# Peptides against a protein of PDB entry 5A53: the designs that were tried, part 221

Target 1, 230 residues: chain A of PDB entry 5A53
Amino acid sequence: LVENVKQALFIPGQSCNKNLHDIMVDLSALKKPDMKRFNRKNDIHPFEDMSPLEFFSEKNDCSLMVLMTSSKKRKNNMTFIRTFGYKIYDMIELMVADNFKLLSDFKKLTFTVGLKPMFTFQGAAFDTHPVYKQIKSLFLDFFRGESTDLQDVAGLQHVISMTIQGDFQDGEPLPNVLFRVYKLKSYKSDQGGKRLPRIELVEIGPRLDFKIGRIHTPSPDMVTEAHKKP

## One batch from the design tools (peptide; made by RFdiffusion4, then SolubleMPNN)

Design b2_p28_5_s2 (from b2_p28_5, 12 letters changed)
Fold by OpenDDE base, seed 2:
Structure b2_p28_5_s2 (fold): chain B 230 residues (1-230), chain A 28 residues (1-28)
Amino acid sequence: as target 1 above (230 residues)
Amino acid sequence: FVGNLGEDTSEAQPRENPSKFYHPEYIP
């Protein structure tokens, strides 16, 4: 079954600033060709009214959305939204910390558009804690690309690393998620006549530290429907 | 298709839409 590649829509909110725009451009470049961007700001408050997002999901045929907003309380906020049947499935606010790096801050590298990234997740909470499980699910779904049955290691160009920033206990604030993107660089190491391929990971950006904000979880019914493989 | 990472397609800063929504057919 060729699972259809989920399309992403990037939406600048009314409070979208230059930094969020630049972050949006860079993050969306990793989702090409399966990405649309709006060039105009939209006054959307997804935790107050979801209807505009459901409308945009349907009209743009996008089951993934990212809303870019910024306020004093929620600076550099990326609200990630998933839809199922053009209805809101889940939402999560991920606020980008001020230490972010853009693609321009790294060495420009050529890449093939549309190659599926490999993911790495660091932190046990990605498998156990509901919020981090949702983040893991979201990012896997967002960047999964074409389901090639072959994890063709030959097609592996990028690694997306997601790390939980430190340990935490129950009742403590949830640690940030460190988002990092690496390119696999093959070097011919001429060590002693045996050309062993040396693979190095080179950070390519963007570099984003996500503070977790508000969350909307799917209804049990929508979970059951979304897990029904046709 | 081979792209360059960090082709700043500096799309112009998001312009404010005078409409609440990008899509003119959105009736709340």
Scores: peptide ipSAE 0.018, ipTM 0.513, DockQ to the pose 0.134
Fold by OpenDDE base, seed 4:
Structure b2_p28_5_s2 (fold): chain B 230 residues (1-230), chain A 28 residues (1-28)
Amino acid sequence: as target 1 above (230 residues)
Amino acid sequence: FVGNLGEDTSEAQPRENPSKFYHPEYIP
């Protein structure tokens, strides 16, 4: 079953700043062509009222949304939202640390738009801890594009790496998630007359360290409905 | 192909508070 590619809507909040705008531009470039961006700021507080996001989900036919806000408490905050049937399924606040790098900070490499990234997840908590499971699910859903049974390895251009920044125990603050994007470069190395294709990973950006904020989890009923394949 | 800037969704964006554009079916 080819699942339709989920469309993403990027929404500047009222408190959206230049840094968040630049991050939004660069992160959304990885979601092309399946991405829309608003240019005007919107006064949306999704943990107080979700209805604006449900409206935007329906009107734009977008099951993925990213709200860009910044405050003293939640600096460089990207709220990632998923909808099912245009209703809020889940939300997570991911605050970008000040050490971020934009695509302009890296060597400009040509890339084909619309190629599906490979994902790598580093940290056992991505498979065990509910918050990191949600993050893993979200980013896979966000960037995975069409579910083709055949991963056309020939079309592999880039890797998204997500790493949990260190170990943690129960009751400790959740470590940041390190988001990195690499391009696969094939080099013809003439070592000893054997042309072995050498593949190298080259970071292309953006580089984002995500601090975890507030989370909204789906109700058990919404989970059941979202897993009902028609 | 540098994929064009995605569609300017500015037309689909409400000018005013989004709450004024909610369909009555979405008002709890």
Scores: peptide ipSAE 0.020, ipTM 0.565, DockQ to the pose 0.073
Fold by OpenDDE base, seed 3:
Structure b2_p28_5_s2 (fold): chain B 230 residues (1-230), chain A 28 residues (1-28)
Amino acid sequence: as target 1 above (230 residues)
Amino acid sequence: FVGNLGEDTSEAQPRENPSKFYHPEYIP
């Protein structure tokens, strides 16, 4: 069964600034060709009214959305939304810290569009804590692309690394998630008369540190219905 | 297909008035 690749829609909110626009352009490039972007700003407040996002999901045939907003309380905020049957499934606010790096801050490298990234997750909470489980699920769903039966390691172009920034206890503020993107480079190394392929990871950007904001979790009924459809 | 990261994409924003497709009680 070829799972249909989930399409993403990037939406500038009314408060979208230059930094968020640049971050949006760079992050959305990793989702090509399965990505749409709006140029016009839209006044959307997803934690007050979700109906505009459900409309955009249906009209653009996109089950993934990212809303770019910025305020004094929620600076450089990327709200990630998933829909099921064009209804809101879940939402999470991820605020980009001011230490971000764009693709222009790294050595420009050629790449093939449409290759599936490998993911790495660092931090036990990605498998135990409900919020970090949602983040892991979201990013895997967002960037997995077409499910090819052959994990052709030869077709692996890039790695997305997600790291929880430090340990935390129950009731403490949730640590940031460090988002990093690397390109694989294969070198032939002559070590001891055997040509072993050496693989190196080269950071290509963007570099984003995400502060966790508000979360909307799916209803138990929507979880059940979403798991019935492949 | 060799691509470039950070290139612009086509806008897919609806040109139609959302009110035509929302529930009659939807005030944008």
Scores: peptide ipSAE 0.020, ipTM 0.546, DockQ to the pose 0.147
Fold by OpenDDE base, seed 5:
Order: sequence, then structure tokens, then C-alpha cells
Structure b2_p28_5_s2 (fold): chain B 230 residues (1-230), chain A 28 residues (1-28)
Amino acid sequence: as target 1 above (230 residues)
Amino acid sequence: FVGNLGEDTSEAQPRENPSKFYHPEYIP
């Protein structure tokens, strides 16, 4: 089954600032060609009314959305939304810390558009804790390209690393998720012995530290329906 | 398609097909 590549819609909220716009441009570049961006700001409050997002999901045929908002309480907030049948499946607020780096802060590299990134997840909570499981699932869904098993091995160009920033106990604030993007570079070692290709990971950006905000979890019924599709 | 990472940052609009930028008005 060729899974249809999930399309992403990037939405500037009413409070979208320059930093969020620049982050949106850079993050959406990693989702090319499977992304759309709105240029106009929209007054959307997804934790108050989800209907505008369901409307945009349907009208743009996008099962992934990112709403860009900023306030004193939720600075540089990227609300990631998934839909199923154009209905809200889940939502998570990921606030970008002020230490972010844009693609322009890194060495310009040529890349092939449409290659699927390899993911790495660092932290046991990505497999145990409900919120980090949702983040893992979200980012895997978000950057899934064309599932050609052959391209995954022969075409490894990008690595997305996601790291939980430290340990935590129950009832403590959830640690940030460190988002990093690397390009795989193969160097021919010209040293006259066994030419083991030296593989280096070069950071290409963006660099984002995500603070976890509000979450909306799927209803049990929607989970059951989403799992029934073969 | 080959992209330049440094050019992709300057394009406020992807030079992609205008159909990719459908911006419906939500009327409640």
C-alpha cells in the first residue's frame, strides 16, 4: 500500500510575529513539496473552537496543520494539529525557545527535495510517556515522505534528531524536546588504506527547543477508527 | 528536484503551483 503522503498546512495566527514567520518558513521547507502556507493571519483559537481548523483541513486537503501564535503566556507557540477524516484527531502546543537557529545561521547546503528524513529519538519517555509518544507519532507522521522502501536506504540525506532535555519525575514539568536537523555527508578518505567512507552529520537547521504546552488527545472512538484503516 | 537550503529561506512563498496556497475564508 503506497501510503499517501500527508500534506501539511502552515497557518499564521493573529499574533504571529517575525520570529515565528521565519521559523515557519524554515520548518516548512523541510516538508516540501508536501506543504502549503497561508500568507494572511487568521484569528484561530484551537483550544476554544476547533471548527476553523477542521474547515481548513477539508478545504486544503491537509491532515497536518501548524498554527503559529505568540503571547506573553505562550511565546513562539507552534500548535501542531492532526486531523482524521478532516476532524481534529489531536493537538499539541510546542513553544520555541528564544535560542532557536534558522537555516541562515548554518552553512548553505544543496539537498534533494522530497527525500524522507531518518528520525532518531533520544529519551525513554518517547516510548513510555503519553505526551512524548504523541510528539514522536506527530513528527513521524509530519515528515513521512513517499514510503518507497528503496529510497529510505539509498537516499539517506537528512537526519532529524529529537531529544528529551533531561530526566523528570511524575508531577514535574515536562522537559523540552530538542529538535535538530542534520545532513549526512560522505567524505572519501583519500588515505591509501581501507576506504571506509567517513560519514559526518552536519547540522543544517533549523534548531528548535520545544517547550510543551497544552495538549488535546484523541477520543477513544477516533483512535479505534484510525486503527481500523488497513 | 534539487533545492538550495539557502534559497529556500528567502522564498516567503514557495514558487509552487498557486493551487497550493488556497486560503479559504472561514465564515462561522
Scores: peptide ipSAE 0.020, ipTM 0.497, DockQ to the pose 0.144

Design b2_p28_5_s3 (from b2_p28_5, 8 letters changed)
Fold by OpenDDE base, seed 2:
Structure b2_p28_5_s3 (fold): chain B 230 residues (1-230), chain A 28 residues (1-28)
Amino acid sequence: as target 1 above (230 residues)
Amino acid sequence: FVGYLGEDTSEAKPRENPSKFYSPVKID
């Protein structure tokens, strides 16, 4: 069964500001063409009432959503939501640190829209810790694009790197997740008459450091249902 | 709560395989 590409809906919350709007634009550009954006602010509090998000998921046929909010306590907050059957599957707050860089802060490089990025995850906790496993699952799900059998190396133009910022012990605050986007540049190296293809990674943005906030996890029943292959 | 859809995508025909049925990525 080839699953179609999951669509993402970007929602500015009531407290959405210019920085969040710019971040939303840049992050959603990586999800083109499989994204929608609302232009109007919506007063949504997903950890208080999830029903507006379920409604938007169904109405827009988007199983992925990102709510953009900002407060003193949760500055530059991107709430990532996944739905299954138009019901909330999981949610996670990822707050963008003030050191963010936009696409405009990098050298403009042409890229083909719709090509699937390769992911790299740095940090053992992405495979062992439940929160980081959720983040890994979320971002893989968000940016997987079309399931082409051929990860044709020829079609690889972007690498999304996610790094856990340092080690941590049980009971310590969860380290930030460093989100980085690179473009693969192929250079023909003229070293010694044999054109060896040299691949270089060039950062293209956005650059986002995510502080982890509140989390909603699916029920065991919903996990079982969502993982049933028809 | 009728959120203001920016562009009224209400006319978007449901896809034959709507995203509502897609499983989340499993992390082993």
Scores: peptide ipSAE 0.152, ipTM 0.603, DockQ to the pose 0.234
Fold by OpenDDE base, seed 5:
Structure b2_p28_5_s3 (fold): chain B 230 residues (1-230), chain A 28 residues (1-28)
Amino acid sequence: as target 1 above (230 residues)
Amino acid sequence: FVGYLGEDTSEAKPRENPSKFYSPVKID
């Protein structure tokens, strides 16, 4: 079964500010052509009422959504939402730390739109801890792109790196997730007659440090239905 | 729910094969 590319909808909330708008623009650029953005603020409180998001999912045919809100308690908050059958599957709040960098802070590099990024995950908790498993699943799902059997490794242009910021014990606050985007740059080094292909990773942005906020997890029944392959 | 300030990109035509049936990535 070839799954079509999941579409993402970016929604500015009522409290969306200029910085969050700029972050939204840059992050959504990585999801082109499979993204939509609202230009209007919407008063949505997903942890109080999910119905507006289910409505937007269905109306826009988007199984991925990102709500942009900011408050004193939840500054630069990106709520990532996934739907199944246009019903809320899961949600996670990821708050962007103030040290963020935009695409304009890096050397502008041209890239081909529609190429799948390769992911790298650093931290054992991405495979063991339920919250970090959800984050790993979310980002893989968000940027998976077209299911082409030809992962033409020759076409690999981008790497998305996700790192857990340090170790933690049970009952401690969950460390931030460091989101980094790199472009592969191939150099032909003519040193000594052997053209060794040198590959360098060049950071292209955005640079985002995510603080984990509130989560909504699916019911066991919804997990079972969502993982049923037809 | 109507978004008030910008171009309504909500005019997305439904696709013939809607994303509603896509499974989340399972982490084993």
Scores: peptide ipSAE 0.091, ipTM 0.593, DockQ to the pose 0.265
Fold by OpenDDE base, seed 1:
Structure b2_p28_5_s3 (fold): chain B 230 residues (1-230), chain A 28 residues (1-28)
Amino acid sequence: as target 1 above (230 residues)
Amino acid sequence: FVGYLGEDTSEAKPRENPSKFYSPVKID
């Protein structure tokens, strides 16, 4: 069974501001064509009541959701939600730091819509720590796109880099996750008559530093059900 | 299809043929 490409729904919360709207527009553009956005603000508090998100998941056929909210305690908060069978699987709050950059802050580059990005993860905790494992899983799910059999290296245009900002010990605050997006640019190197193709990474944005907030983890039963291969 | 980042998107609408099952990426 070829699993259909997961669709993302971007939801402005009641407290969504201009910065979050701009971030939402830029981040959602990376998910095209498999993205929907609400234009209206919705009063949703996912850690108090998940039912509105389950309703939106089902009604819009979106297994991925991003709720945009901002408060004094949780400034520029992007709540990433995954559903399974239109029920909440997991949630994570990722607060965007004030040092963010929009696509307009970078050189505009043309790109093919719908191409699967390559991911790079920097930090051992992405493979060992439960929270960072969830983040890795989430972003891989979010941007997986179409399952193409051939990783046509020629079709690889984008790299999404996720870096844990420094080392940490048990009981310390979890370091931020640095989200970066690059375009692969091929150059013909004229060095010494052998035109070796040089590939350079050009940052295209958005640039987001995510502070980790609240997390909802699935029940063991839901994990088992969601990982059942049909 | 060549696109530009930052283009606007219409309001979300239901799909006619919804996919109910979406397996998360497993991290071993």
Scores: peptide ipSAE 0.092, ipTM 0.601, DockQ to the pose 0.667
Fold by OpenDDE base, seed 3:
Structure b2_p28_5_s3 (fold): chain B 230 residues (1-230), chain A 28 residues (1-28)
Amino acid sequence: as target 1 above (230 residues)
Amino acid sequence: FVGYLGEDTSEAKPRENPSKFYSPVKID
């Protein structure tokens, strides 16, 4: 069974600011064509009432959502939501640090829309720690394009890199996740008469450092249902 | 709260195979 591409809905919250709007535009560009954006602000507090998000998931047929909010306590906050059966599966707050870079801060490179990105994860905690496992799962799910049987290397244009910013011990604050996007650029190097194809990674943006906030995890029953193959 | 999609308020017709049935990515 070829799974259809999951659709994403980007929602400006009531407290959405210009910086968050610009970040939303740039991040959502990586999800084209499988993305919708609201132009109006919506007063949604997902950790208080999830029902508006479930309604939007169902009405827009989007199993992925991103809510853009900002407060003194949670500045530049992107709440990533996944749904199953139009019910909230999981949520995570990822706050963008002030050192962010937009696509306009990088050299404009042409790219084909709809190509599946390659992922790289740096940090052992992505495979061991529950929160970083959720982040890894979320981003793999979020940017998973069409399941093409042939991952033709020729079709790989984008690399999304996610790095845990340093080591941490139990009870310490969770390090930030560094989100980077690269384009693969092929060069022919003339070294010693053999033209070897060289691939270089060029950063294209956006550049986002995510501080981890609040998390909602699925119930065991919902995990079981979500993993049932039809 | 009716979240209005921006310009194209085209209510996505339910896909024949809606995304609601797709599992999250498992990490082994």
Scores: peptide ipSAE 0.037, ipTM 0.565, DockQ to the pose 0.217

Design b2_p28_5_s4 (from b2_p28_5, 10 letters changed)
Fold by OpenDDE base, seed 4:
Structure b2_p28_5_s4 (fold): chain B 230 residues (1-230), chain A 28 residues (1-28)
Amino acid sequence: as target 1 above (230 residues)
Amino acid sequence: FVGFLGEDTSEAQPRENPSKYYSPVYIP
């Protein structure tokens, strides 16, 4: 089944600031061409009323949304939303730490738009802990792109790395998730006749450390519906 | 009708329930 590419909608909230706007621009550039951005601020409080987001999902044909808000309690907050049948499936708040780096902070490496990134996940909790499992699922779903049967390995240009920052025990605050983006550079090694392409990973940005905030999980019925293969 | 000031970048008519054809979970 060739699933259509999921479209993402980036929404500035009423409290969106310049830093969040710049982060939104850089993160959304990784989702091109399958991305829309609003230019106007919208007064949306997704944990109080989800109806605005369901409306935007339907009107824009976007099953992925990112709401950009900032407050003293939730600074640089990116709320990631997924919809199913234009209804809210899940939501997660990911707050960007102040140590973020933009694409402009790195050496400008041209990348081809529309190439599917490879993902790497570091931390056992991505497979065991429900919150980190949701984060893993979200980012894989967000950046999946076209399901080409041909994983054209020749087309692999980007690696997205997600790392859980340290160990934690039950009842402790959830560690941040470190988001890093690398470009694959192939160098022709002229050493010794065997042109083994040397592949190097070069960080290209953005660099984001995500603090985990509020979460909305789908109902069991919605999970069952969403897993029904058409 | 809370007029959401979202720029209606709705170019294409929403396909009839296109999100039903998406697994919201990456099922590997």
Scores: peptide ipSAE 0.021, ipTM 0.522, DockQ to the pose 0.170
Fold by OpenDDE base, seed 2:
Structure b2_p28_5_s4 (fold): chain B 230 residues (1-230), chain A 28 residues (1-28)
Amino acid sequence: as target 1 above (230 residues)
Amino acid sequence: FVGFLGEDTSEAQPRENPSKYYSPVYIP
């Protein structure tokens, strides 16, 4: 069964601003060709009414959505939504901190569109804590791309690094998630006449520090249905 | 018709394998 690549829909909310638009453009570039963007603002409040997002999921055949909103309480908010059967599976608010960097802030590097990124996760909570497990699941699902049988090292162009910013205890505010994107550069090192391939990681952007906001988790029934092999 | 101001991609034909049949959400 060739698993179809999940399509992402990027939606500017009514409060979407220039910074969020620029972030949306850069993040969505990593999801090409499996991405759609709306150009018009939509008044959507997903934690109040999910029906508009379910409608958009079905009409656009997109199981992944990102809603771009901003307020005083939730500045630079990216709500990541997943659907199953065009119904809301889960949602998470990830607010981009003001220290963000765009692709334009980095050295322009050519990249091949459609290559699957490798992920790295730093922080034990990505495997143990329910919120960070959801974030890990979300980003792996979002950027999975085509299932190429060949994990051919030749196809590895990008590394996405996700780091939990520091340790935390029970009852403390959840640390930010540091999102970083690197390109692998292969250099031929002329060390001693043997051309050993040297691989270097070069940050290419965007650079995003995510503050965790509101979360919606799936019902146990929806989890069971979503795990059924077709 | 709730007037969604989104680009009405109403012309987007469903793929033969629509998102409703996509593999399970990756749960690590």
Scores: peptide ipSAE 0.019, ipTM 0.514, DockQ to the pose 0.175
Fold by OpenDDE base, seed 3:
Structure b2_p28_5_s4 (fold): chain B 230 residues (1-230), chain A 28 residues (1-28)
Amino acid sequence: as target 1 above (230 residues)
Amino acid sequence: FVGFLGEDTSEAQPRENPSKYYSPVYIP
């Protein structure tokens, strides 16, 4: 069964600011053509009432959502939401640190829209710690794209790198997740009369450092239903 | 009928396989 590409909906919250809007535009560009963006602000508080997000999921046929909000306590907050059967499956708050870089801060490179990114994860906690496992699952699901039978390395143009910022112990605050986007460039290197293909990674943006906020996890029943193959 | 205050949602036409049937978990 070839699963259709999951659609993403980007939603400006009532407290969405210029920086969050610019981040939303740049991050959503990586999800083209499988994304929608709202232009108007919506007064949504997902940890108080999830019903507006379930409504938007159903009406737009989007199983992925990103809510853009900002407050003194949760500055530059991107709430990532997944739905199953148009019901909230999981949520995570990822607050963008002030050191962010936009696509305009990097050298503009042409790329084909719709190509699947390769992922790299740095940090053992992505495989062991429940929060970082959720983040890994979320980003893999969010950017999975079309299932191409051809692992055509020639079709790989993007690498998304996610790094846990340092080690941590039990009871310590969870380190930030460093989000980086690279384009693959192929060069012909002339080494001693043999032209070997050289691949270089060039950062293209956006550059985002995510501070982890609030989390909603699915019920065991929703996990079971979501893993049932139709 | 709780009219959610916000932007009007675009009605998407039903896809043959709507997103509601997909696992939210990427299984490699």
Scores: peptide ipSAE 0.023, ipTM 0.479, DockQ to the pose 0.186
Fold by OpenDDE base, seed 5:
Structure b2_p28_5_s4 (fold): chain B 230 residues (1-230), chain A 28 residues (1-28)
Amino acid sequence: as target 1 above (230 residues)
Amino acid sequence: FVGFLGEDTSEAQPRENPSKYYSPVYIP
């Protein structure tokens, strides 16, 4: 089954600012060609009314959405939304910390558009804690390129690293998720006739530290339907 | 397709996605 590549829609909210716009541009560049961006601001409050997002999912044929909003309580907020059958499956607020870096802050590199990134997840909670499981699932879904079963390791150009920032206990605030993007750079080391290809990871951006906000979890019924293999 | 990292690749609209009428604004 060739799973169709999930399309992403980036939506500037009414409170979208310059920083969020720049972050949106850079993050969406990693999703090309499977990405759409709206140029106009939309007054959407997804935790109050989800209907506008369901409408956009259907009308744009996008199962992934990112709403860009900013307030005093939720500064630089990226609400990530997934839909199933154009209905809201899950939502999570990920607020970008002020220490973010854009692609322009890194050395300009050429890359092939459409290559699937490799993911790395650091932190046991990505496999145990419900919220971090949702984040892991979301980002894997979001950057899932063409399901070529060929992990063409030869074609591997990008690594997305996601790290939970420290340990936490039950009832404590959830640690931030550190989002980092690297390009694999092969160096021909001419040291001593054995061309051992040295692979180095070069950070290419964006660099985002995500503070976790509000979440919407799927209903048990939607989980069951979404896991039904056709 | 080749992209440039750190350049405004915003203009690289993928040529091939036909301008399907995306509603850029929710109108109730």
Scores: peptide ipSAE 0.023, ipTM 0.488, DockQ to the pose 0.166

